# Peptides against a protein of PDB entry 6FRK, part 86

Target 1, 411 residues: chain A of PDB entry 6FRK
Amino acid sequence: NEEVLNAMLKEVCTALLEADVNIKLVKQLRENVKSAIDLEEMASGLNKRKMIQHAVFKELVKLVDPGVKAWTPTKGKQNVIMFVGLQGSGKTTTCSKLAYYYQRKGWKTCLICADTFRAGAFDQLKQNATKARIPFYGSYTEMDPVIIASEGVEKFKNENFEIIIVDTSGRHKQEDSLFEEMLQVANAIQPDNIVYVMDASIGQACEAQAKAFKDKVDVASVIVTKLDGHAKGGGALSAVAATKSPIIFIGTGEHIDDFEPFKTQPFISKLLGMGDIEGLIDKVNELKLDDNEALIEKLKHGQFTLRDMYEQFQNIMKMGPFSQILGMIPGFGTDFMSKGNEQESMARLKKLMTIMDSMNDQELDSTDGAKVFSKQPGRIQRVARGSGVSTRDVQELLTQYTKFAQMVKKM

## One batch from the design tools (peptide; aimed at target 1 L326 F332 T334 D335)

Design b2_p26_5_s2 (made by RFdiffusion4, then SolubleMPNN; from b2_p26_5, 15 letters changed)
Fold by OpenDDE base, seed 3:
Structure b2_p26_5_s2 (fold): chain B 411 residues (1-411), chain A 26 residues (1-26)
Amino acid sequence: as target 1 above (411 residues)
Amino acid sequence: MEKLLEELKKLRELWLKILEIENEVS
């Protein structure tokens, strides 16, 4: 029994290390799991694998719980949220995502760019904020981040903003000058919450980085970014352990909507490669995929039209980051969408939908859409002109559709 | 739930192929 336990724990520990979980945490988890498993209960014919998985899951849940209640903004008050993190952590993008999240929930939200170090930081923030219709503040001439942050916070307080997000300078390395600047900004604006933004892809460096920030500024919340790539998020455990601060949100792609409140159970399930069945159910329910019964029934009968394909593209677009959906299905724990492919894939889907928007009902509803176009090549030219694409792009779409329709017929 | 998951897996496979995303599980 002990040998079997040790073998299974070795496999789990290997998988956790491959998921970028810190080696110290993995060792501690192993000992905690061993201590939590009664070997006598394992002898009673209980599924040893399920018992070990449950014990591992329970210990991972404890690792993401710092025992501290997450800060939440107060409605009708001015809540100042300061962001800190390294350059390339996704901090600036995450500021915009958080602002958009609160705006969509009916909070009066604004953004301040206090990044004076990076050329074009303010232009990037302005572009993101303008696209999301979020009010913003920054300067092209002021070089002191303390002045910009203070003026911006004062301005938005006077305008009765409820969520005031301050983006700070990042550096490529942990530099004392960066930490001093962050401390000066924090002291000047007196934020209600300091959010450390961590890139999940930094792996084993997460602990040391998170600790360095916590040792200099009063980090009260963590946001983990780039959980759409090969990073299984094991570094998030290290960040919680080092900062003693809860994860409040996760970034799951490059789109402004690729941002969700942190949920412990789904996150640990994903980390273990179990998928997020609950989050998948929630997303399926949010999409009212009840209308997909008709599609599923058509698919069972080997029927697939260009309209059915269009509706699937709409569903993918409504589901948000396709990477998230894919990551939620058990047994597909690999991030099928490589970093950057999501935007390209979404742009491709939008292009394909734009082509289909130029099709007529006869073309869309044909059980053999490709044959409709092959019989009357003038339709391809019409659709190409209507959608502003080449005839080749329309032919590529029809080729893809044909591959799908053939696949559906084999299901 | 099992039936829904199976249907969602089929839809996923369809979507992966639409997006020409190589299934790393293959």
Scores: peptide ipSAE 0.019, ipTM 0.426, DockQ to the pose 0.120
OpenDDE base, seeds 1, 2, 4, 5: peptide ipSAE 0.018, 0.016, 0.016, 0.010; ipTM 0.399, 0.389, 0.402, 0.363; seeds 1, 4 fail the geometry check

Design b2_p26_5_s3 (made by RFdiffusion4, then SolubleMPNN; from b2_p26_5, 17 letters changed)
Fold by OpenDDE base, seed 1:
Structure b2_p26_5_s3 (fold): chain B 411 residues (1-411), chain A 26 residues (1-26)
Amino acid sequence: as target 1 above (411 residues)
Amino acid sequence: EEELLELLKELRNLWLEIQKIEDEVK
C-alpha cells in the first residue's frame, strides 16, 4: 500500500512540476498529503486514486490561501488601486480589464497612466480606455510619474470617482530605480490597494519575481495574467507564497472580457485537469444564453436545423475563445486546441456563418436541410454565389451539418 | 447543469467533426 501511494504521489508531483508549481511547494505538499492519508482508510476499498486526488486538492487549496482577507473596494468611497509589475506582465492591459470589470458592475471607474518610461504607454492606455468608454488621465509632456499620479488622483477624487486605477512604469529587469519610483508614487497617492501583476508563463521564476516586488513595495493583492489554455497555473501558488497576498483576479486571454474574479476551487480543479464546471456555468449564465433551453429541448427530440447550428456558432463566438470553453469541460485538457488554431478556427466558423447568411428561411428551418439542397441543386449554386464561396464549400458545410444532424438523431 | 454539460459536449463534438473534415480536405 505504501509503494502504491508513493507511486501515485510521484505521478501527481510530476504533473504539478509540469504545471510550474514550485519544487519546494511540491515537496511540502507531498509531505502534507502523506501525513493526511490514513493508510487504514486506504485499505477499506475506497478508490485510492480519488482519496489521493482529494488530499492533494485540499492541500493545494491551503497553498493558494494566504490566510489574509482580500481587499475589496468600498461602495460610495474613493478607492485608489495602484498597479505594479514588470514590463510584458500584462499590467497595462490588466488595468483596463479591471476598470472595465468595475464599470460593468456599476462603479464610477477611471484610469491614470503614470508610465512615463515606455514610449506610447499613454497612447495604449488611452486607446483601451476610449474603446471601453472609461475616463482616463495622463500626460504627453510631464515626465515625473509622481506628479501625473498625484494630479490624476486629485482630479478623479474631486469628480467623486469610486475606483481610481493607477498604472505605473514597468521595467525589463528588477532595477532599483523601478522600485524607488514605485515607492515614490505609492507615498504620494497613498493607495488603498497595491496590485502586483504577474505573468503565469514565466513558470519557476514566479517565486523570485514576486518576492522581489514584495520586499520593496507593500503588495496587498495579486493578479495572474496569461492563464489561457496552455498557461500552467502553478506559478500562481508561488506568487501567493512569496507575497503572502491573495489572488483577486485572473486574466484568461487578450480580450477586455478575458478577466474573472479568482475562485480557489475552480482554479485548483483546472490545475489538476478536472475542468471548471462552475466557471463554465457562470460564464454561460453571464452570456444570458436563455435560448439554450429551447435548443436542448430540440436536441433531446433529435431535431437539429441549419438555423440551430448557426445560433450555436453565434453562441461559441460570444463565449470567446473556444479553447477556453473546452478547457472548462472536465476531461478536455487545454492541449485540445492550440492557440494558433483558434484564430483559424474562428475564421472558419465565420466563413460557415457567412454561407448560412445566404440561405433562406426554408433552408435554415428545415429539419432535413441537407435533403432540401439535394432535391434542388440550384440552391447550392445560389448560396455559393450569395456568399462568394465555391459550391464545394457549401457542400462541405452541408456534409458537416448532415453528420451532426445524424449524431443528434442517434442521441 | 447536466443539460448544459450535454449541450457543451454536443457543441464540442460538432466542432471536432468540423475540424476533422477541414483537416481531411487539406
Scores: peptide ipSAE 0.008, ipTM 0.317, DockQ to the pose 0.118
OpenDDE base, seeds 2, 3, 4, 5: peptide ipSAE 0.007, 0.008, 0.009, 0.006; ipTM 0.311, 0.334, 0.345, 0.316; seeds 2, 3, 4 fail the geometry check

Design b2_p26_5_s4 (made by RFdiffusion4, then SolubleMPNN; from b2_p26_5, 17 letters changed)
Fold by OpenDDE base, seed 3:
Structure b2_p26_5_s4 (fold): chain B 411 residues (1-411), chain A 26 residues (1-26)
Amino acid sequence: as target 1 above (411 residues)
Amino acid sequence: EEELLELLKKLRKLYLEILKIQNEVS
């Protein structure tokens, strides 16, 4: 029994190390699992594998729980949230995602760019904020991040903003000058919450990085980014252990909507390669995909219209990054979509939908949409003019539709 | 749950094929 336990624990430990879980945490988990498993209960014919998996799951859940209640903003108050983290951690993008999240929840939210170190930081924040219709503050002339942060916080406090997010400078390396700047900003604005943003892709460096930030500033929350595609959730455990702070959100892609509240159980299930069935069910229920039965039935009959294609593109866009949904399905945790292809694919889908928005019902509902356009070439020119695209772009869409309709007929 | 999973597999297959078509045209 002990040999079997040790063999199974070795496999689990290997998988956790491959998932970038810190070697110290893996060792501790192994000991805790061994102490939690009654070898006598294992002898009674219980599924040894399920029992070990459950014990591992339970110990991983404890590792992501720092025993500290997550900070939550207070409605009707001014909540100052300071972001800290290295350059490339996704900090600036995460500020925009968090701002958008709270805005969608009906909070009066704003963004402050206190990154004076990176050229174009303010322009990037301004572009993101403008796209999301989030009020923003920053300077092109002020070089002191303390002044910018203080002025921005004061401005938005006076305007009765409820969520005031401050993005700080990130550097490529842990530098004393960066930490001093962060401390000066924190002292000046007196944030209600300091959020450490960590890139999950840095693997075994997560602990040391998270500790370095916690040792300099009072990190109270963690956001883990780049949990899309790579099964690299193990760094999150290291961040919680080092900061003693809860993970509050995760970034799951590059889109502004690729941001979700942290859920312990789904995260651990994903880390173990069990998938996130609960999150998948939630996501499918949010999509109200009940109308898709009629579409699937049409597809089974080999019927596929431009409207059916449009509805599929809408469903894809509503589902958000399919890479996330794919990662939620057990056994499909492999990087099926390279990150770069997803935003470009979404932009392409949106372009195709914009072309279809200029089509009429006769064109959209035809079982042979390409033939409708081929018989009356003036329709292509009308749609092209209506959507602001070339006649070639419309022809390319019709070619794609034709390929897709042919494929549906073969399914 | 099984029906939902089957629906998702079908949508997934459809999506992957759309992406394939988009990558071939680009």
Scores: peptide ipSAE 0.012, ipTM 0.363, DockQ to the pose 0.156
OpenDDE base, seeds 1, 2, 4, 5: peptide ipSAE 0.008, 0.005, 0.011, 0.007; ipTM 0.340, 0.343, 0.360, 0.349; seed 4 fails the geometry check

Design b2_p26_6 (made by RFdiffusion4)
Pose (drawn by RFdiffusion4):
Structure b2_p26_6 (pose): chain A 374 residues (1-38, 47-273, 303-411), chain P 26 residues (1-26)
Amino acid sequence: NEEVLNAMLKEVCTALLEADVNIKLVKQLRENVKSAIDNKRKMIQHAVFKELVKLVDPGVKAWTPTKGKQNVIMFVGLQGSGKTTTCSKLAYYYQRKGWKTCLICADTFRAGAFDQLKQNATKARIPFYGSYTEMDPVIIASEGVEKFKNENFEIIIVDTSGRHKQEDSLFEEMLQVANAIQPDNIVYVMDASIGQACEAQAKAFKDKVDVASVIVTKLDGHAKGGGALSAVAATKSPIIFIGTGEHIDDFEPFKTQPFISKLLGQFTLRDMYEQFQNIMKMGPFSQILGMIPGFGTDFMSKGNEQESMARLKKLMTIMDSMNDQELDSTDGAKVFSKQPGRIQRVARGSGVSTRDVQELLTQYTKFAQMVKKM
Amino acid sequence: EAEEAEEELEEMAEEAQEVREILNEA
């Protein structure tokens, strides 16, 4: 049985290693689901599913904008990850939700970058800012957020150039662009086909600049996006959106369960009964109930007080014979009144008859009357 | 505190008397 756990466990470790999941997290997840584990494919895959939900959970809720206030969002990520494409996908998302959204092109390096964001904004009917001539992105971003602030826009999304960590020049310029405009949220956009080099770049982005949200693009293809587990652990940020195509409407919020599945592949007879059950539990205590001075009108009249401390086990063979629908019903007496066929199976395996209940049903009706009167 | 415990016991004894009367009638 120790060999059936390991053959089926190394088959999921290969399933995650092929889904570009970091080899550090696969080796760690393997001995996490081995230590926490101490119709067969369900008792195994349910334990694997709960261990994955433990990894995708960063514990941090997403940054959401406030209507009536200026929200500056700054996009960061590697070269070619889809920042300019996801910039228009997000401005179009909020603009359709009713936000005064605008775009700013703070890329002064990439050829045809302002022309790219201009044509994406021209198409989606979204205001845009940038420059063909201005070579300083700290100047384009500062003089754009200033313009759209004096025009009272609520979502101001600043696009930046692609950068990698070994370029300290572009990492300083990213930090100065973030210090000039002071963004309310910084989004780390990552390609879904990224391999093992993802945890190092995503961590260096978190160190130089404060990354709070992560977007995974190019998920409409064969890439399952296992590199996102390494960006969530590195940036400490949850995934808020995913990109699912080249168009502006190929964009939707991140849901954890479909991504992990793809990455993996009045008083009633019942109340009359519980009040009784506590009066029998407090039944050997009936002599304490006759204590009160001037209140002892009677005690164990006609000896029937002894069988009121004997009927509740026989009535419990009826509850033992009851399932969770009758037991958890608001009116435990209405489930059997409509279907007196349930009065025969309660009588069979519990040894009580269907006759005994007629005297109980009268005793029930009187009890149900003096509680609604209570 | 003792009067309050006596009043709670009066209430439980009244309920026990009513249950006994229903059982004598049955």

Design b2_p26_6_s1 (made by RFdiffusion4, then SolubleMPNN; from b2_p26_6, 18 letters changed)
Fold by OpenDDE base, seed 3:
Structure b2_p26_6_s1 (fold): chain B 411 residues (1-411), chain A 26 residues (1-26)
Amino acid sequence: as target 1 above (411 residues)
Amino acid sequence: ELKELLEKLKKLNELYLLLQKILDET
C-alpha cells in the first residue's frame, strides 16, 4: 500500500512540477498528503487513485488559501487600488481589465498612469482607457510618479470616483530604485489595496519575484496573468505562499474581457488537468446557447444575415479565446489553437463588428446583405465613413459574409 | 445535461473554427 501511494504521489508530483509548482511546495504537499491519507482506509477497497487525487486537491486548495480575507472595495467610498509588478507582467493591461470589470458592475471607476519610466506608457493606458470609456489621468511632462499619482488620486477623489486604480512603473533591472519609487508612491497616495500582478509564465521564478515585492511593499492582493498560455498556473501557489495574500482575479487572455474573479476550485481543477466543467457550464449558460439553436436552424435553411454574423461574433467574443473553452473540457487541454492566431482573430472580429455597428437594420437583417450593398454602392461609402474605415474594408467584410453564408449553406 | 452541453459546445466549436478559418484567409 505504501509503495502504491509513493508511486502515485511521484506521478502527481511530476505533473505539479510540470505545472510550474515550486519544488518546495511540491515536497511539502507530498508530506501533507502522506500524513492525511489513512493507509487502513486505502486497504478497504476504496479507489486508491481517487483518494490520492482528493487528498492532493485538498492540499492544493490549502496552498491557494492564505487564510486572509480578500480586500473588497466599499460601495460609495473612494477606494484607491495601487498596482505593482514587473514590466511584461501584464500590469498595465490588468489595470484596464480591473477598471472595466468594476465599471461594468456599475462602479464609478478611473485609471491613473504613474509609469514615467516606460516611454509611451501613458499613451498605451490612454488608448486602452478611451476604448473602454474609462476616465484616466496621467502626464506627458511630469516625470515624478509620486506627483502624478498624488494629483490623479486627489482629482478623482474630488470627482467622487469609487474605484481609483493607479498603475506604477514595472522596471526589470533596477529593482532597488523600482521598490523605492513604489514605496514613495504608496506613502503618498495611501492605497486601500496594493495589488501585485504576476505573470504565470515565469514558472519557478514566481516565488522569488513575489517575495521580493512583498518584502518591500505591503502587497494585500495578487492577480495572476497569462493563464491562457503554456503556464498551468503553478506559479500562483508560489505567489500566495510568498505574499501571504489572496489571488483576487486572473487574466485569461489579452482582451479586456479576459478577466475573471479568482475561483479556487476551478483553478485547482485546471492545474490538475481535470478541466473546469463548472466554469464551462457557467460560460455556456452566459452565451444563452438556446438562441444559437434557432440560429443553427436558420443556417440550415440557408438564411444567414449580417446580424446573424454579428451575433456569432458577439458569442465568440463573449466566449473569449476558444482555447480556454477547450481547456475547460477534460482531455482537450492541448494547445489546439495557436495563441498568436487568437489575438489577431479577435482584433479582426472587433474591427468587423465596428464596421457592422455603422450598418442599419435593413442592411443587417437582409437575407442577402451583399446584394443590398451591391445595388446601392452609396451604402458602402456611408458605412465606411461611419466606422472610420476604407470602402475596401467594407467590401472585404461583405466578401467574408458572402463566403460565410456559402459555407453555412454547405453545412 | 452534460452530454447535451458538450454537443452544443461541439456545434459552437465547429462554427468558431469556421469563423476563424474565414478570418485567417483574409
Scores: peptide ipSAE 0.019, ipTM 0.449, DockQ to the pose 0.122
OpenDDE base, seeds 1, 2, 4, 5: peptide ipSAE 0.018, 0.018, 0.018, 0.013; ipTM 0.435, 0.442, 0.453, 0.369

Design b2_p26_6_s2 (made by RFdiffusion4, then SolubleMPNN; from b2_p26_6, 16 letters changed)
Fold by OpenDDE base, seed 1:
Structure b2_p26_6_s2 (fold): chain B 411 residues (1-411), chain A 26 residues (1-26)
Amino acid sequence: as target 1 above (411 residues)
Amino acid sequence: EEEELLKKLEELNKLYLKLLEIQNEV
């Protein structure tokens, strides 16, 4: 019985290491699971595999729970949220995602760029904020992040903002100068919450990085990014263990809406390769697939417009990386779609949608959209100029539409 | 409800794959 347990635990430990779970946590989990399993109950003919899986699941849930309640903003108050993390962690993008999340929930939300070190940091934040229609503050001339953060927080407090998000400078290394700057900013603005942003793709380095931040600044929340990647999220366990702070959100892609509240059970199920059927159901329900029934019915009747194609591209884009959806289905690994082909496909879809955004309702709603453009070539030139693309790119879109509409007529 | 959802996803996936095939032929 002990040999069988040890063999099965070795397989689970290998899978957890392949999921970027820290080697120390995997060792501790193995010991905790061994101590929690009654070997006598394993002898009674119970499915040994299910018992071990349940024990592993229970211990992973404990590793994700720091025993500390997550901070939540208070409605009608001014809540200052300071972001900290390394450069390339997705911190700036995550600030915009969190701001957009609260804005969609009806909070008066704003963004402050206190990153004076990175060239174009303010332009990037401004671009993201403008695209999401989020108010922002920053400077092109002020080099002191403390001044920018203080002025921005004061401005947005005076304007009665409820969620004030402050993005700080990142570095490539754990530099003492970075931590000193973060402490000076934190002391000046007195944040209600300090959020550590961690890149899940750094794997085994998550522990050391998260610890270095917690040892220098009062991290109260964790956000894990790049879970759309090859990162299976095992680094998140290292962040919780090192920071003793809850994961509040996860970033699941490059889109501003690829951001969700952290749920322990679905996360652990996904980490173990059990799938996330509940998250899949939630994601599909958020897509309002009832609009797809109307499309499927149009497709059955051989009707397909440029607007119907646009709506399908929106649905595909709202689903996010199809590899993520497949990764929610039990038995479909995250590796089923090569990352390169999917990102390129999403970029192509987004380009096609941008071209269609320059079309008028007559062009979009025509049952023969290609013929509308062929009869009046000046429409192609208008759409090309409106979308900033070549006339060739518009012709390629119309060619793709025509191929698709012909395929729909054959279904 | 879960079977119906899976069926809707399979249909959406078939549509996505067909869109990708069309994009790779261009």
Scores: peptide ipSAE 0.018, ipTM 0.404, DockQ to the pose 0.153
OpenDDE base, seeds 2, 3, 4, 5: peptide ipSAE 0.016, 0.016, 0.009, 0.008; ipTM 0.375, 0.383, 0.388, 0.361

Design b2_p26_6_s3 (made by RFdiffusion4, then SolubleMPNN; from b2_p26_6, 18 letters changed)
Fold by OpenDDE base, seed 3:
Structure b2_p26_6_s3 (fold): chain B 411 residues (1-411), chain A 26 residues (1-26)
Amino acid sequence: as target 1 above (411 residues)
Amino acid sequence: SLKELLEKLKKLRELYLEILKIENET
């Protein structure tokens, strides 16, 4: 029985190490699992594999629970949230995602760019904020992040904002100057929450990085980014262990909607390659796929309109990165789609949708949309002008539609 | 049922992959 336990634990430990779980945590987990398993219960004919998996799952759940209640904003109060993290962690993008999340929940939310180190940081934040219709503050002339943060916080406090998010400078490496700047900003604005943003893709470096931030500033929350495609959830365990702070959200892609509240059970299930059936069900329910039965029936009858294509693109966009949905299905956890192709494809889909937004109902609802445009070339020019694209881009869309409609007729 | 949901998702996947394939071929 002990040999079987040791063999199965070796397989689990290998899988956890491959998932970027810190070697110290894996060793501790192995010991804790061994102490939690009654060898006599294993002898009674219980499914040894299920018992070990359950014990591992239970110990992983404990590793993501710091025993500290997550900070939550108070409605009708001014909540200052300071973001800290290295450059490339997704910090700036995550600020926008969090702002958008709270805005969608009916919070009066704003963004402050206190990153004076990176050229174009304010322009990037401004672009993201403007697209999401989030109020923002920053400076093109002020070089002191403390001044910008203080002025921005004061401005938005005076305007009765409820969620005030402050993005700080990130560096490529842990530098004493960065930590001093973060401490000065934190002391000046007195944030209600300090959020450490960690890139899950850095693997075994997560512990050391998370500790370095916690040792300098009072990190109270963690957000883990880049949990798309690579099953690299193990760094999140290291961040919780080092910061003693809860994970509050996860970033699952590059889209502003690729952001969700952290759920322990789904996360650990995904980390173990068990999939996220709950998240899959939630995501499918959000898609209102019941409306897709009518579409699937139309497709079976070989009817496919530009509107039907638009609705499919909307469904794809709502699904988010399909790699995430596939990663939620047990046994499909392989990198089935390269991350790079998916983002480019989403940008292309969004461009195509923008072109279709300039089409009229007659064009969208025609069973032969390409023929409507071919009979009246002036429609192509109208749509091109309305969407700010070339007539060639509209023709390419119509060509894609025609290919897709032909494929649907063959299904 | 979860099975019906998975079958619907599989069909959506097939459609999505075909859309992506068309976009990668252009």
Scores: peptide ipSAE 0.017, ipTM 0.448, DockQ to the pose 0.108
OpenDDE base, seeds 1, 2, 4, 5: peptide ipSAE 0.015, 0.014, 0.016, 0.015; ipTM 0.393, 0.403, 0.451, 0.429

Design b2_p26_6_s4 (made by RFdiffusion4, then SolubleMPNN; from b2_p26_6, 17 letters changed)
Fold by OpenDDE base, seed 1:
Structure b2_p26_6_s4 (fold): chain B 411 residues (1-411), chain A 26 residues (1-26)
Amino acid sequence: as target 1 above (411 residues)
Amino acid sequence: ELEELLKKLKELNELYLKFMKILDET
């Protein structure tokens, strides 16, 4: 019995190490699982594998639970959220994702760029904020992040913003000067929540980095980024262990919508390769696939408009990378679609949608959209100017639409 | 219910692959 237990635990420990779980946490988990398993119950003919899997699952759930309730913003109040993290952690992108998440939930949300160290940080934040229609603050001339953060927070407090997100400088090294700057910003703005953003792809380095931040700054929440199929998320356990702070959100890709509230059970199920059937069901229900039956019926009737194409692209984009959906199904590996082609295809879809955003309802709702544009070439020029693209890009879109409409008529 | 969901997902994937193929051929 003990040999069988040790063999199964060795297999699980190997899988957890391959999932970037810290070796110390894997050792601790092994001992905790050994202590939690009654060897006498294993003798009684219970499925030993199921019992070990349940014990492992239960101990992993404890590792992601710091025993501290996550901070939540208060409706109708001003909530200042300061972001901290290394350069390349996805911090700036995550600020925009969180702002967009709250904006979509009906919160009056804004962004402040207090990153004076990185050239073009403010331009990147401004571009992301403008695309999401999120109000933003920053400076091209002020070099003190404390001044920028203080002025921005004061401005947005006076304008009665409910969610005020402050992005800070990130550095590649644990430099004392960075932590002093973060502490000065935190003292000046007195944030209601400090969010540590961690890149899951750094694997075994997650513990040391998360600890270094917690030892210098009062981290109260963690966001884990780059959970887009390569990072198995084991580093998230290290972040919770080191910060003693809950994971509040995860970043699952590069799109602004590739951001979700952290759920413990789905995360652990995915980490163990058990899939996430509940998250799959939730995600499929969010797609309103019942609207796809109405669309499949319209498609069966051979009616396909530019608006119908736009709605299909929205559905594809809401699904995210189909590889991520497949990765939620038990036994489908995340490697089924080459990641590079899918991101490029999503960028192409987004470009096409941006062109269609410059079309009018008569153009979008025409049963022969290509013919509407062919009869009045001035429409192509208008749409090209409105979307900031070439007339060729609009013609390529119309050619693609015609090919889609022909395919749909053959279904 | 899961089998129906998987069937719907498969149909959606086939549609996606057809769309991507058209996008790659243009």
Scores: peptide ipSAE 0.025, ipTM 0.520, DockQ to the pose 0.166
OpenDDE base, seeds 2, 3, 4, 5: peptide ipSAE 0.023, 0.023, 0.022, 0.024; ipTM 0.550, 0.515, 0.533, 0.520

